# Peptides against a protein of PDB entry 5EIB: the designs that were tried, part 38

Target 1, 366 residues: chain A of PDB entry 5EIB
Amino acid sequence: VDLEPGTMDSVRSGPFGQIFRPDNFVFGQSGAGNNWAKGHYTEGAELVDSVLDVVRKESESCDCLQGFQLTHSLGGGTGSGMGTLLISKIREEYPDRIMNTFSVMPSPKVSDTVVEPYNATLSVHQLVENTDETYCIDNEALYDICFRTLKLTTPTYGDLNHLVSATMSGVTTCLRFPGQLNADLRKLAVNMVPFPRLHFFMPGFAPLTSRGSQQYRALTVPELTQQMFDSKNMMAACDPRHGRYLTVAAIFRGRMSMKEVDEQMLNVQNKNSSYFVEWIPNNVKTAVCDIPPRGLKMSATFIGNSTAIQELFKRISEQFTAMFRRKAFLHWYTGEGMDEMEFTEAESNMNDLVSEYQQYQDATAD
Target 2, 366 residues: chain A of PDB entry 5EIB as posed
Amino acid sequence: VDLEPGTMDSVRSGPFGQIFRPDNFVFGQSGAGNNWAKGHYTEGAELVDSVLDVVRKESESCDCLQGFQLTHSLGGGTGSGMGTLLISKIREEYPDRIMNTFSVMPSPKVSDTVVEPYNATLSVHQLVENTDETYSIDNEALYDICFRTLKLTTPTYGDLNHLVSATMSGVTTCLRFPGQLNADLRKLAVNMVPFPRLHFFMPGFAPLTSRGSQQYRALTVPELTQQMFDSKNMMAACDPRHGRYLTVAAIFRGRMSMKEVDEQMLNVQNKNSSYFVEWIPNNVKTAVCDIPPRGLKMSATFIGNSTAIQELFKRISEQFTAMFRRKAFLHWYTGEGMDEMEFTEAESNMNDLVSEYQQYQDATAD

## One batch from the design tools (peptide; made by RFdiffusion4, then SolubleMPNN)

Design b1_p10_6_s2 (from b1_p10_6, 5 letters changed)
Fold by OpenDDE base, seed 2:
Structure b1_p10_6_s2 (fold): chain B 366 residues (1-366), chain A 10 residues (1-10)
Amino acid sequence: as target 1 above (366 residues)
Amino acid sequence: MSYRKSYKVP
């Protein structure tokens, strides 16, 4: 789905363009112009029914519909505005199904779009209310991984998207292979989301290795375990050491000893016990899948529900507040039929979310 | 595509 036709042509001409049905390419002509309001109330609203018709058709074709997965950006107009409109409409029609998102957070390091904080804040407001599980994929963190860890001097969108795809493949492993922990979206939510609003995840992937170092790196369970808990490997720009883990899932892939995995996972939890809440027992879940990802002997994917995620929301909120206090660019949104109140409500809800994370961070066992 | 996409102002 896109409000621009050129994106669809790029997907169709790509190496995997043929895996999608031609009728499932729904697109507009005008684009959203990086305006959430165009995505949500005007251009996106004109297209949403055509998307819903496809969603219904594909849902009816499912043997057992668990839920929906949306991949979108929060900095643009289409992914943010139309994406959240679509989430809302799907939630209304399928209230008993899991809504899962891969939400790409904007960063000034990556994009020169001035209004991204508005689009992100308005999107986060919708995600708080209408999703069950949101993987926060922060372009700032992806950039830093590409530059610092992968030693890419000039990271490209291709490089960032490679990390995203590896992570998406990792977190969906248990859904795609039988006999795993978190074998469905609902089980994942039950294990990962202790409180309904606190459903924003910090993903991570290991191994992350520069091209020059690949030949020298041993892929071992201890190294994967250490790397996935390293703050530098988080795909959200948050330091887990500044918060507490509510819940964690680790998904190992490849031929390895389950005993060794369990030992290393216990060791890393014990070493980092101060960074876990004490009042959620057994809050770390581990899965092992014998099937490695393509091109690797083994990997590990991390899913963290941490109160440190508030750092990401604070960053967006600070940028939002700086513009909104001056009403900068606001006329582009109000001209599409939005009220200033919706901005204030979205800001308030995101600040409430930050406060909730802080409350649970500071909570002690009675 | 280069990392920095110049985004159009709305």
Scores: peptide ipSAE 0.007, ipTM 0.403, DockQ to the pose 0.029
Fold by OpenDDE base, seed 1:
Structure b1_p10_6_s2 (fold): chain B 366 residues (1-366), chain A 10 residues (1-10)
Amino acid sequence: as target 1 above (366 residues)
Amino acid sequence: MSYRKSYKVP
């Protein structure tokens, strides 16, 4: 789905364009112009029914519908505005199904789009209410990984999207291969989300190795475990050491000893015990899939529900507030039928979310 | 970074 035809043409002409049904390409002509309101109330609202018709048809063809997975950006108008409209409409029609998202967070290091803080804040407000699970993929963290860890002097969108694809492949491993922990979206939610609003995950993928170092680095379970829990390896721009893990899932892929995995996972928890809440017993879950990812002997994928994610939301909130206090660019949103009150409600709900994370960070067992 | 200069004015 896109409000621009050129994006669909790029997907269709790409190496995987033939895996999608032609009738499942739903697209507009005008685009959203990086405006959440165009995505949510005007251009996106004209297209949403055509998307829902396809969603219904595909849902009816499922042997067992677990839920939905949306991949979108929060900085643009289509992914943010139309994406959140689609989430709302799907949730209304399928209230008993899991809503999962891969949400790409905007960063001034990656994009020069000035209104991204508005689009992101308005989107987060919708995601808090209408999703069950959200993987926070932060363009700032992806850039920093590409530059610092992968030693790419000039990271490209191709380099960032490679990290996104590896992460998405990793976190969906348990859904795609039988006999795994979190084998369905509902089991993942039950294990990862102790409180309904606190469903924003920090993903990570290992190994991440520069081209110059790949030939010299052995892939071992200890090295994967150490890299996966490193703050520099998080796909969200926050430091887990500034918060506490509510829940963690680790997914190992490849031929390895389950005993060695359990030993290394116990060791990393013990070394980092101050960064876990003590009042959620058995809050770290581990899975091992014998099938490695393409091109690797082994990998590990991290899913963290951490109170440190508030740093990401604080960054967006600060940028939002700096513009909104001056009503900068607001007329572009109000001209599409938005009320100024929706901005205030979105800001308030995101600040409440930050306060909730802080409350559980400071909570003790006593 | 090749900033995708979004010339899209809202």
Scores: peptide ipSAE 0.012, ipTM 0.411, DockQ to the pose 0.030; fails the geometry check
Fold by OpenDDE base, seed 3:
Structure b1_p10_6_s2 (fold): chain B 366 residues (1-366), chain A 10 residues (1-10)
Amino acid sequence: as target 1 above (366 residues)
Amino acid sequence: MSYRKSYKVP
């Protein structure tokens, strides 16, 4: 789905363009112009019914519909505005199904789009209410991983999207292969989301190795485990050491010893015990899939529900507040029929979310 | 042709 045809043409002409049904390409002509309000109230609202028709058709063809997975950006107008409109409409029609998102957070290091903080804040407001699980994929963190860990001097969107693809492949492993922990979206939510609003995850993937270091790095369970829990490996731009994990899932792939995985997972929890809440017992879940990802002997994917995710929301909130205080660019949103009150409500809800994370960070076992 | 350093992310 896109409000611009050119993006879809790029997908069609790409190496995987043929995997998508032609009839499932729903697109507009005018684009959102990086405006959430265009995506949500005007251009996106004109297209949403056509998308819902496809969603219904695909849902009816499912033997067992678990839920929906959306991949979108929060900085743009289409992914943010139309994406959240679509989430809302799907939630209304399928209230008993899981809504899962891969939400790409904007960064000034990656994009020069000035209004991204508005689009992100307005999107987060919708995601808090209308999703069950949101993987926060932060372009800030992706850029830093590409630059610092992968030693790319000039990270590209292709490099960032490669990390996204790895992560998506990793977190969906349990859904794609039988007999795994979190084998469905609902089980994942039950294990990962202790409180309904606190459903924003820090993803991570291992191994991440620079080309120059690949020859010197062994792929071992200890190294994968160590890298997954490294603050520099988080695909959300927050330091897990500044918060506490509510829940964690680790998905290992490849031929490895389950005993070694359990030992390393226990060791890393013990070493990082101060960074876990003590009042959620058995809050770390581990899965092992014998099928490695393509081109690796083994991998590990991390999913963290951490109170440190508030750092991401604080960053967006600070940027939002700086613009909104001046009413900068607001006329582009109000001109599409949006009320200024919706900005204030979105800001308030995001600040409440930050406060909720902080409350649970500071909570002690009675 | 910018060499997309394809991270072999599997």
Scores: peptide ipSAE 0.000, ipTM 0.365, DockQ to the pose 0.015; fails the geometry check
Fold by OpenDDE base, seed 5:
Structure b1_p10_6_s2 (fold): chain B 366 residues (1-366), chain A 10 residues (1-10)
Amino acid sequence: as target 1 above (366 residues)
Amino acid sequence: MSYRKSYKVP
């Protein structure tokens, strides 16, 4: 789905364009112009029914519908505005199904779209209410990984999207292969989300290795485990050491010893015990899939529900507040039928979310 | 696509 036709043509002409049914390409003509309100209330609202018709048809063809997975950006108008409209409409029609998102957070290091803080804040407000699971994929973190870890001098969207795809493949491993922990979206939610609003995850992937170092790096379970818990491998620009993990899932792929995985996972928890809440017993889950990713002998994917995610929301909130105090660019949103109250409500809800994370960070077992 | 500045006005 896109509000711009050229995006669909690029997907269709791509190496995997044929995996999607032609009738499932729903697109507009005008685009959202990086405006959440155009995505949510005008251009997106005109297209949403056509998308819902496709969603219904595909849902009816499912033997056992678990839920929905949306991939979108929060900085643009289509992914943010129309994406959250679609989430809302699907939630209304399928209230008993899991809503999962891969939400790409904007960063000033990657994009100069001035209104991204508005689009992101308005989107987060919708995601808090209408999703069950949200993987926070931060363009700032992706850029930093590409530059610092992968040693790419000039990261491209292709480089960032490669990290996104690797992460998406990792976190969905248990859904795609039988006999795994969190084998369905609901089980994942039950294990990862202790409180309904606190459903924002920090994903991570290992191995992350520069092209120049790939030939010299042995892939071992200890190295994967250590890298997976390293703050530099988090695909959200948060330091886990500034918060506490509520829950963690680790997904190993490839032929490895389950015993060695369990030993290394226990060791990393013990070394990092101060960064876990003590009042959630058995809050780290581990899965091992014998099938490695294509081109790797083994990998590990990290899913963290951490109170450190508040750093991401604080960053967005600070940028939002700086613009909103001046009412900068607000007329582009109000001209599409939005009220200033919607901005205030979105800001308030995101600040409440930050406060909730802080409360659970400071909570003791006593 | 390089990370260059898109000044799309909303």
Scores: peptide ipSAE 0.015, ipTM 0.438, DockQ to the pose 0.029; fails the geometry check

Design b1_p10_6_s3 (from b1_p10_6, 4 letters changed)
Fold by OpenDDE base, seed 2:
Formats: C-alpha cells, sequence, structure tokens
Structure b1_p10_6_s3 (fold): chain B 366 residues (1-366), chain A 10 residues (1-10)
C-alpha cells in the first residue's frame, strides 16, 4: 500500500515483486507529502476502503488468521498517517486479532523532514492504543550499526533495509517454523507484553559483521549472545543500561547446542541482572530453530521490552514540543481537518507512556 | 506542500 505509485512500481519490479498478487497492490496518486493528516484524514481516507477490501479477502482465505503485520515508517505521511488509519480500521473489524507493527522511527540524523516529530508523535499515540506488539526500528540506530559495526563509510537505505529485513526474518522465525516458542503472535504478546501499553520492543540481530571481517569471524553461541545484548547492537537508539528489561526473547537459528544456548543466556542474564526487573520471573524466553538464515550458519535475534525505550519517546517528545510550542508547520495539518487538541492528546499520551515505563523501571518486588 | 524526504549522509 502506498499513496504514491512509484514505490509500488519499485516493489513490483524488484526481485520479489512476483510473490505478491497484482490485485493486492493498492496505491494512490497524490502522496501524503510527509503529512500525517493527509495520510490519516484525506488522501489515506479515500484509499483505506480499497485496502480493507483486500485485507478482508486475504483474511477470509486464511485457514487460521492470527493477526496482522504492518511495516511502516512514522516519519512519512503515508506510513504514519495512513498506516495508523489502517491499524485503527483493522482493529475495529478484527478486535480479537493481534496487531503487530514494524515501525521505523524517524531520526534527524537520517532525514531532514522537519515535520517528522509531528508524524511520529501522532503515530505513537495510535500505536499505543491500537497495536499489541510494535518493533521500534530507529533509523539512527540502523545508521550507527551500518557505520560503526558494519564499517560502511556511507550507509544507504539499502544497507538500513538489509538490517530491517534480517531482523524481521529473525523475529518471525517462530511463526514460520513449527515447534518453536512463541509459535503465534498471541503467544509472543503473552510472553513479551506484561502491561498492555508497554508493547514497544527493541529489536536486535546477530551476527553483525563487516564484509571485510566475515571471513575471519567464528560464529559461536557466546559471540552471538554477547553481541545480541550489546547496546550498540540495538536497532532502537536506546541504551538498555539506562533502563530495565521487562521481558526478553532470544531466537537462535542454526545448528547449535541447546545446552550451550541455555548456559550463555543464563550467563548474560546473571551478568546483567541489574538491567532486568526482578519482579517478573522467567522474563527471558529462548527459542532455537535448527534452520539458519540464508547465508549464515547461525544467528540470534533479540526482542527486548525495556523501559529504556522511553529514551526514544523522550527524544521524539522533545522535538515535538520544540515545534508545537511555536505552532511551526501546524497549518499543514489543520488545513487537512485536524484540531490542535489532537496534537496535545498525542503528546500527553506519549508522555504518559514514558511515565509508565519509568514507574515500572523504578518498581521493586514487594 | 510536500516536504522533501532527504537522506542525510554524514
Amino acid sequence: as target 1 above (366 residues)
Amino acid sequence: VSYRKSYKVP
């Protein structure tokens, strides 16, 4: 789905364009112009019914519909505005299904789109209410991984998207292969989301190795485990050492010893015990899938529900507040029928979310 | 008004 036709043509002409049904390409003509309001109330609202018709058709064809997975950006108008409109409409029609998102967070280090803080804040407000699971993928963190870890001098969107793709493949492993922990979206939510609003995840993937070092790096369970818990490996620009993990899932892929995985996972928890809440027992879940990702002997994917994610929301909130106090660019949103109150409500809800994360960070076992 | 998507490469 896109409000611009050119993105759809790129997908269709791509190496995997043929895996999608032609009728499932739904697109507009005008785009959202990086405006959440255009995505949510005008251009996106004109297109949403045609998307819902496709969603219904595909849902009816499912033997067992678990839920929905949306991949979108929060900085743009289409992914943010229309994406959250779709989430809302799908939630209304399928209230008992899991809503899962891969949400790309904007960063001023990667994009010069001035209104991204508005789009992100308005989106987060919708995600708090209407999603069950949200993988927070920060373009800043992806850029930093590409530059620092992968040693890419000039990271491209292709390089960033490669990380996203690897991560998405990792977190969906349990859904795609039988006999795994968290074999469905609901089980994942039950294990990862202790409180309904606290459903924002910090993903990570290992191994991340520069092309020049790939030939020399041994892939071992200890190295995967160490890298997976490294703050520099988080795909959200948060330091997990500044918070506490509520829950963690680790998905190992490839032929490895379950015993060794369990030992390393225990060791990393014990070493980092101060970064876990003590009042959620067995809050680290580990899965092992014998099938490695393509081109790797083994991998590990990290899913962290950490109170440190508040750093991401605080960053967005600070940027939002700086603009909103001046009413900068606000007329582009109000001109699409938005009220200033919706901005204030979205800011408030995101600040409440930050406060909730802080509360649970500071909570002790009674 | 469409805001330009820019990719900031440092």
Scores: peptide ipSAE 0.005, ipTM 0.358, DockQ to the pose 0.027
Fold by OpenDDE base, seed 3:
Structure b1_p10_6_s3 (fold): chain B 366 residues (1-366), chain A 10 residues (1-10)
Amino acid sequence: as target 1 above (366 residues)
Amino acid sequence: VSYRKSYKVP
């Protein structure tokens, strides 16, 4: 789905364009112009029914519909505005199904779009209410991984999207292969989301290795485990050491010893025990799939529900507040029928979310 | 701009 035809043409002409049903390409002509309000209330609202018709058709064709997975950006207008409109509409129609998102967070290091803080804040407000699981993929973190870890001097969107693709493949491993922990979206939510609003995950993928270091790196369970829990490996721009893990899932792929995985996972928990809440027993879940990802002998994918994710929301909130206090660019949104109150409500809800994460960070076992 | 799908093995 897009409000621009050019994106759809790029997907169709791409190496995987043929995997999508032609009738499932729903697109507009005008685009959202990086405006959440255009995505949510005008151009997106005109297109949403056509998307819902496709969603219904595909849902009816499912033998067992678990839920929905959305991949979108929060900095743009289409992914943010129309994406959250779709989430809301799908939630209304399918209230008993899991809503899962891969939400790409904006970064000034990656995009020059000035209104991204508005689009992101308005989107987060919707995601708090209408999603069950949100993987926070932060362009800030992706850029830093590309630059620092992968030693890419000039990270491209292609480089960032490669990390996203690896992560998406990793977190969906349990859904795609039988006999795994978290084999369905609901089980994942039960294991990962102790509180309904606290459903924002920091993903990570290992191995991540620079081309110059590939020859010197052994792919071992200890190295994967260590990298996966490294703050520099988080695909959300937050430091897990500044918070506490509520829950963690680790998905290992490839031929490895389950015993070695369990030992390394225990060791990393013990080493980082201060960064876990003590009042959630067995809050680390591990899955092992014998099937490696393409081109790797083994990998590990990390899913963290950490109170440190508040750093991401604080960053967005600070940027939002700096603009909103001056009403900068607000006329582009109000001109599409938005009220200033919607901005204030979105800001408030995001600040409440930050406060909730902080509360659970500071909570002790009674 | 050739999107070199560099198989960046992550």
Scores: peptide ipSAE 0.000, ipTM 0.374, DockQ to the pose 0.015
Fold by OpenDDE base, seed 5:
Structure b1_p10_6_s3 (fold): chain B 366 residues (1-366), chain A 10 residues (1-10)
Amino acid sequence: as target 1 above (366 residues)
Amino acid sequence: VSYRKSYKVP
């Protein structure tokens, strides 16, 4: 789905364009112009029913519908505005199904779109209420990984999207292969989300290796385990050492010893025990899939529900507040039928979310 | 696709 036809043409003409049914390409003509309100209330609202018809048709063809997975950007107008409209409409029609998102967070290092803080805040407000699981994929973190870890001098969207695709492949491993931990979206939610609003995840992937170092790196279970818990490997721009993990899932892929995985996972938990809440027993889950990702002998994917994710929301909130106090660009949103109150409500809800994370960070075992 | 700063104003 897109409000611009050119994006759909690029997907259709791409090497995997034929994996999607032609009738499932729903697109507009005008785009959202990086405006959440155009995505949510005007241009997106005109297209949403056509998307819902496709969603219904595909849902009816499922033998066992678990839920929905959305991939979108929160900085743009289509992914943020229309994406959250779709989430709302799907949740209304399928209230008993899991809503999962891969939400790309904006960064001023990656984009110069001035209104991204508005689009992101308005989107987070919707995601708090209407999703069950949200993987926070932060363009800030992706850029830093590409530059610092992968040693790319000029990271491209292709480089960032490669990290996104690797992460998405990793976190969905248990859904795609039989006999794994969290084999369905609901089981994942039950294991990862102790409190309904605290459903935002920090994903991470290992191995991350620069092209120049690939030939010299041995892939071992200890190295994968160490790297996936390293703050520099988090796909969300927050330091887990500044918070506490509520829950963790680790997904190993490739032929390896389960015993060695369990030993290394225990060692990393013990070494980092101060960064876990003590009042959630057995809050680290591990899965091993014998099937490696293409081109790697082994990998590990990390999913963290950490109170440190408040750093990401604080960053967005600070940028939002700086613009909103001046009412900068607000007329572009109000001109599409939004009220200024919707901005205040979105800001308030995101600040409440930050406060909730802080409360559970400071909570001790009784 | 290079990080071309898209100044799409709304």
Scores: peptide ipSAE 0.005, ipTM 0.391, DockQ to the pose 0.028
Fold by OpenDDE base, seed 1:
Structure b1_p10_6_s3 (fold): chain B 366 residues (1-366), chain A 10 residues (1-10)
Amino acid sequence: as target 1 above (366 residues)
Amino acid sequence: VSYRKSYKVP
């Protein structure tokens, strides 16, 4: 789905364009112009029924519908505005199904789009209420990984999207291969989400190695475990050492010793015990899948529910507040039928979310 | 947005 035909043509002409049904390509002509309101109330609202018809048709063809997975950006107009409209409409029609998202967070280091803080804040407000699980993928963190860890001098969207694809493949491993921990979206939510609003995850993927270092680095379970818990390996721009893990899932892929995995996972928890809440017993879950990713002997994928994610939301909130107090660019949104009150409600809900994370960070076992 | 667009160097 897109409001621009050019993106759909790129997917269709790409190496994987033939895996999608032609009738499942739903697209507009005008785009959203990086405006959430165009995505949510005007251009996106004109297209949403055509998307819902496809969603219904595909849902009826499922042997067992678990839920929905959306991949979108929060800085743009289509992914943010139309994406959150679709989430709302799907949730209304399928209230008993899991809503999962891969949400790409905007960064001023990566994009020059000035209104991204508005689009992100308005989107987060919708995600808090209308998703059950959200993987936070921050373009700033992806850029930093490409530059610092992968030693890419000029990271491209292709380089960032490669990290996103590896992560998406990793976190969906348990859904795609039978007999794993969190084998369905509902079990994942039960294990990862102790409080309904606190469903924003920090993903990570290992191994991440520069081309120059790949020849010299052995892939071992200890190295994967260490890299996966490193703050520099998080795909959300926050430091886990500034917060506490509520829950963690680790998904190992490849032929390895389950005993060695359990030993290394216990060791990393013990070394980092101050960064876990003590009042959630058995809050770290581990899965091992014998099938490695393409081109790797082994990998590990990290899913963290951490109170440190509030740093990401604080960054967006500060940028939002700096513009909104001056009403900068607001007329582009109000001109599409938005009320100024929706901005205030979205800001308030995101600040409440930050306060909730801080409360659980400071909570003791007593 | 082209997949070949370079990001800003910080």
Scores: peptide ipSAE 0.000, ipTM 0.377, DockQ to the pose 0.020

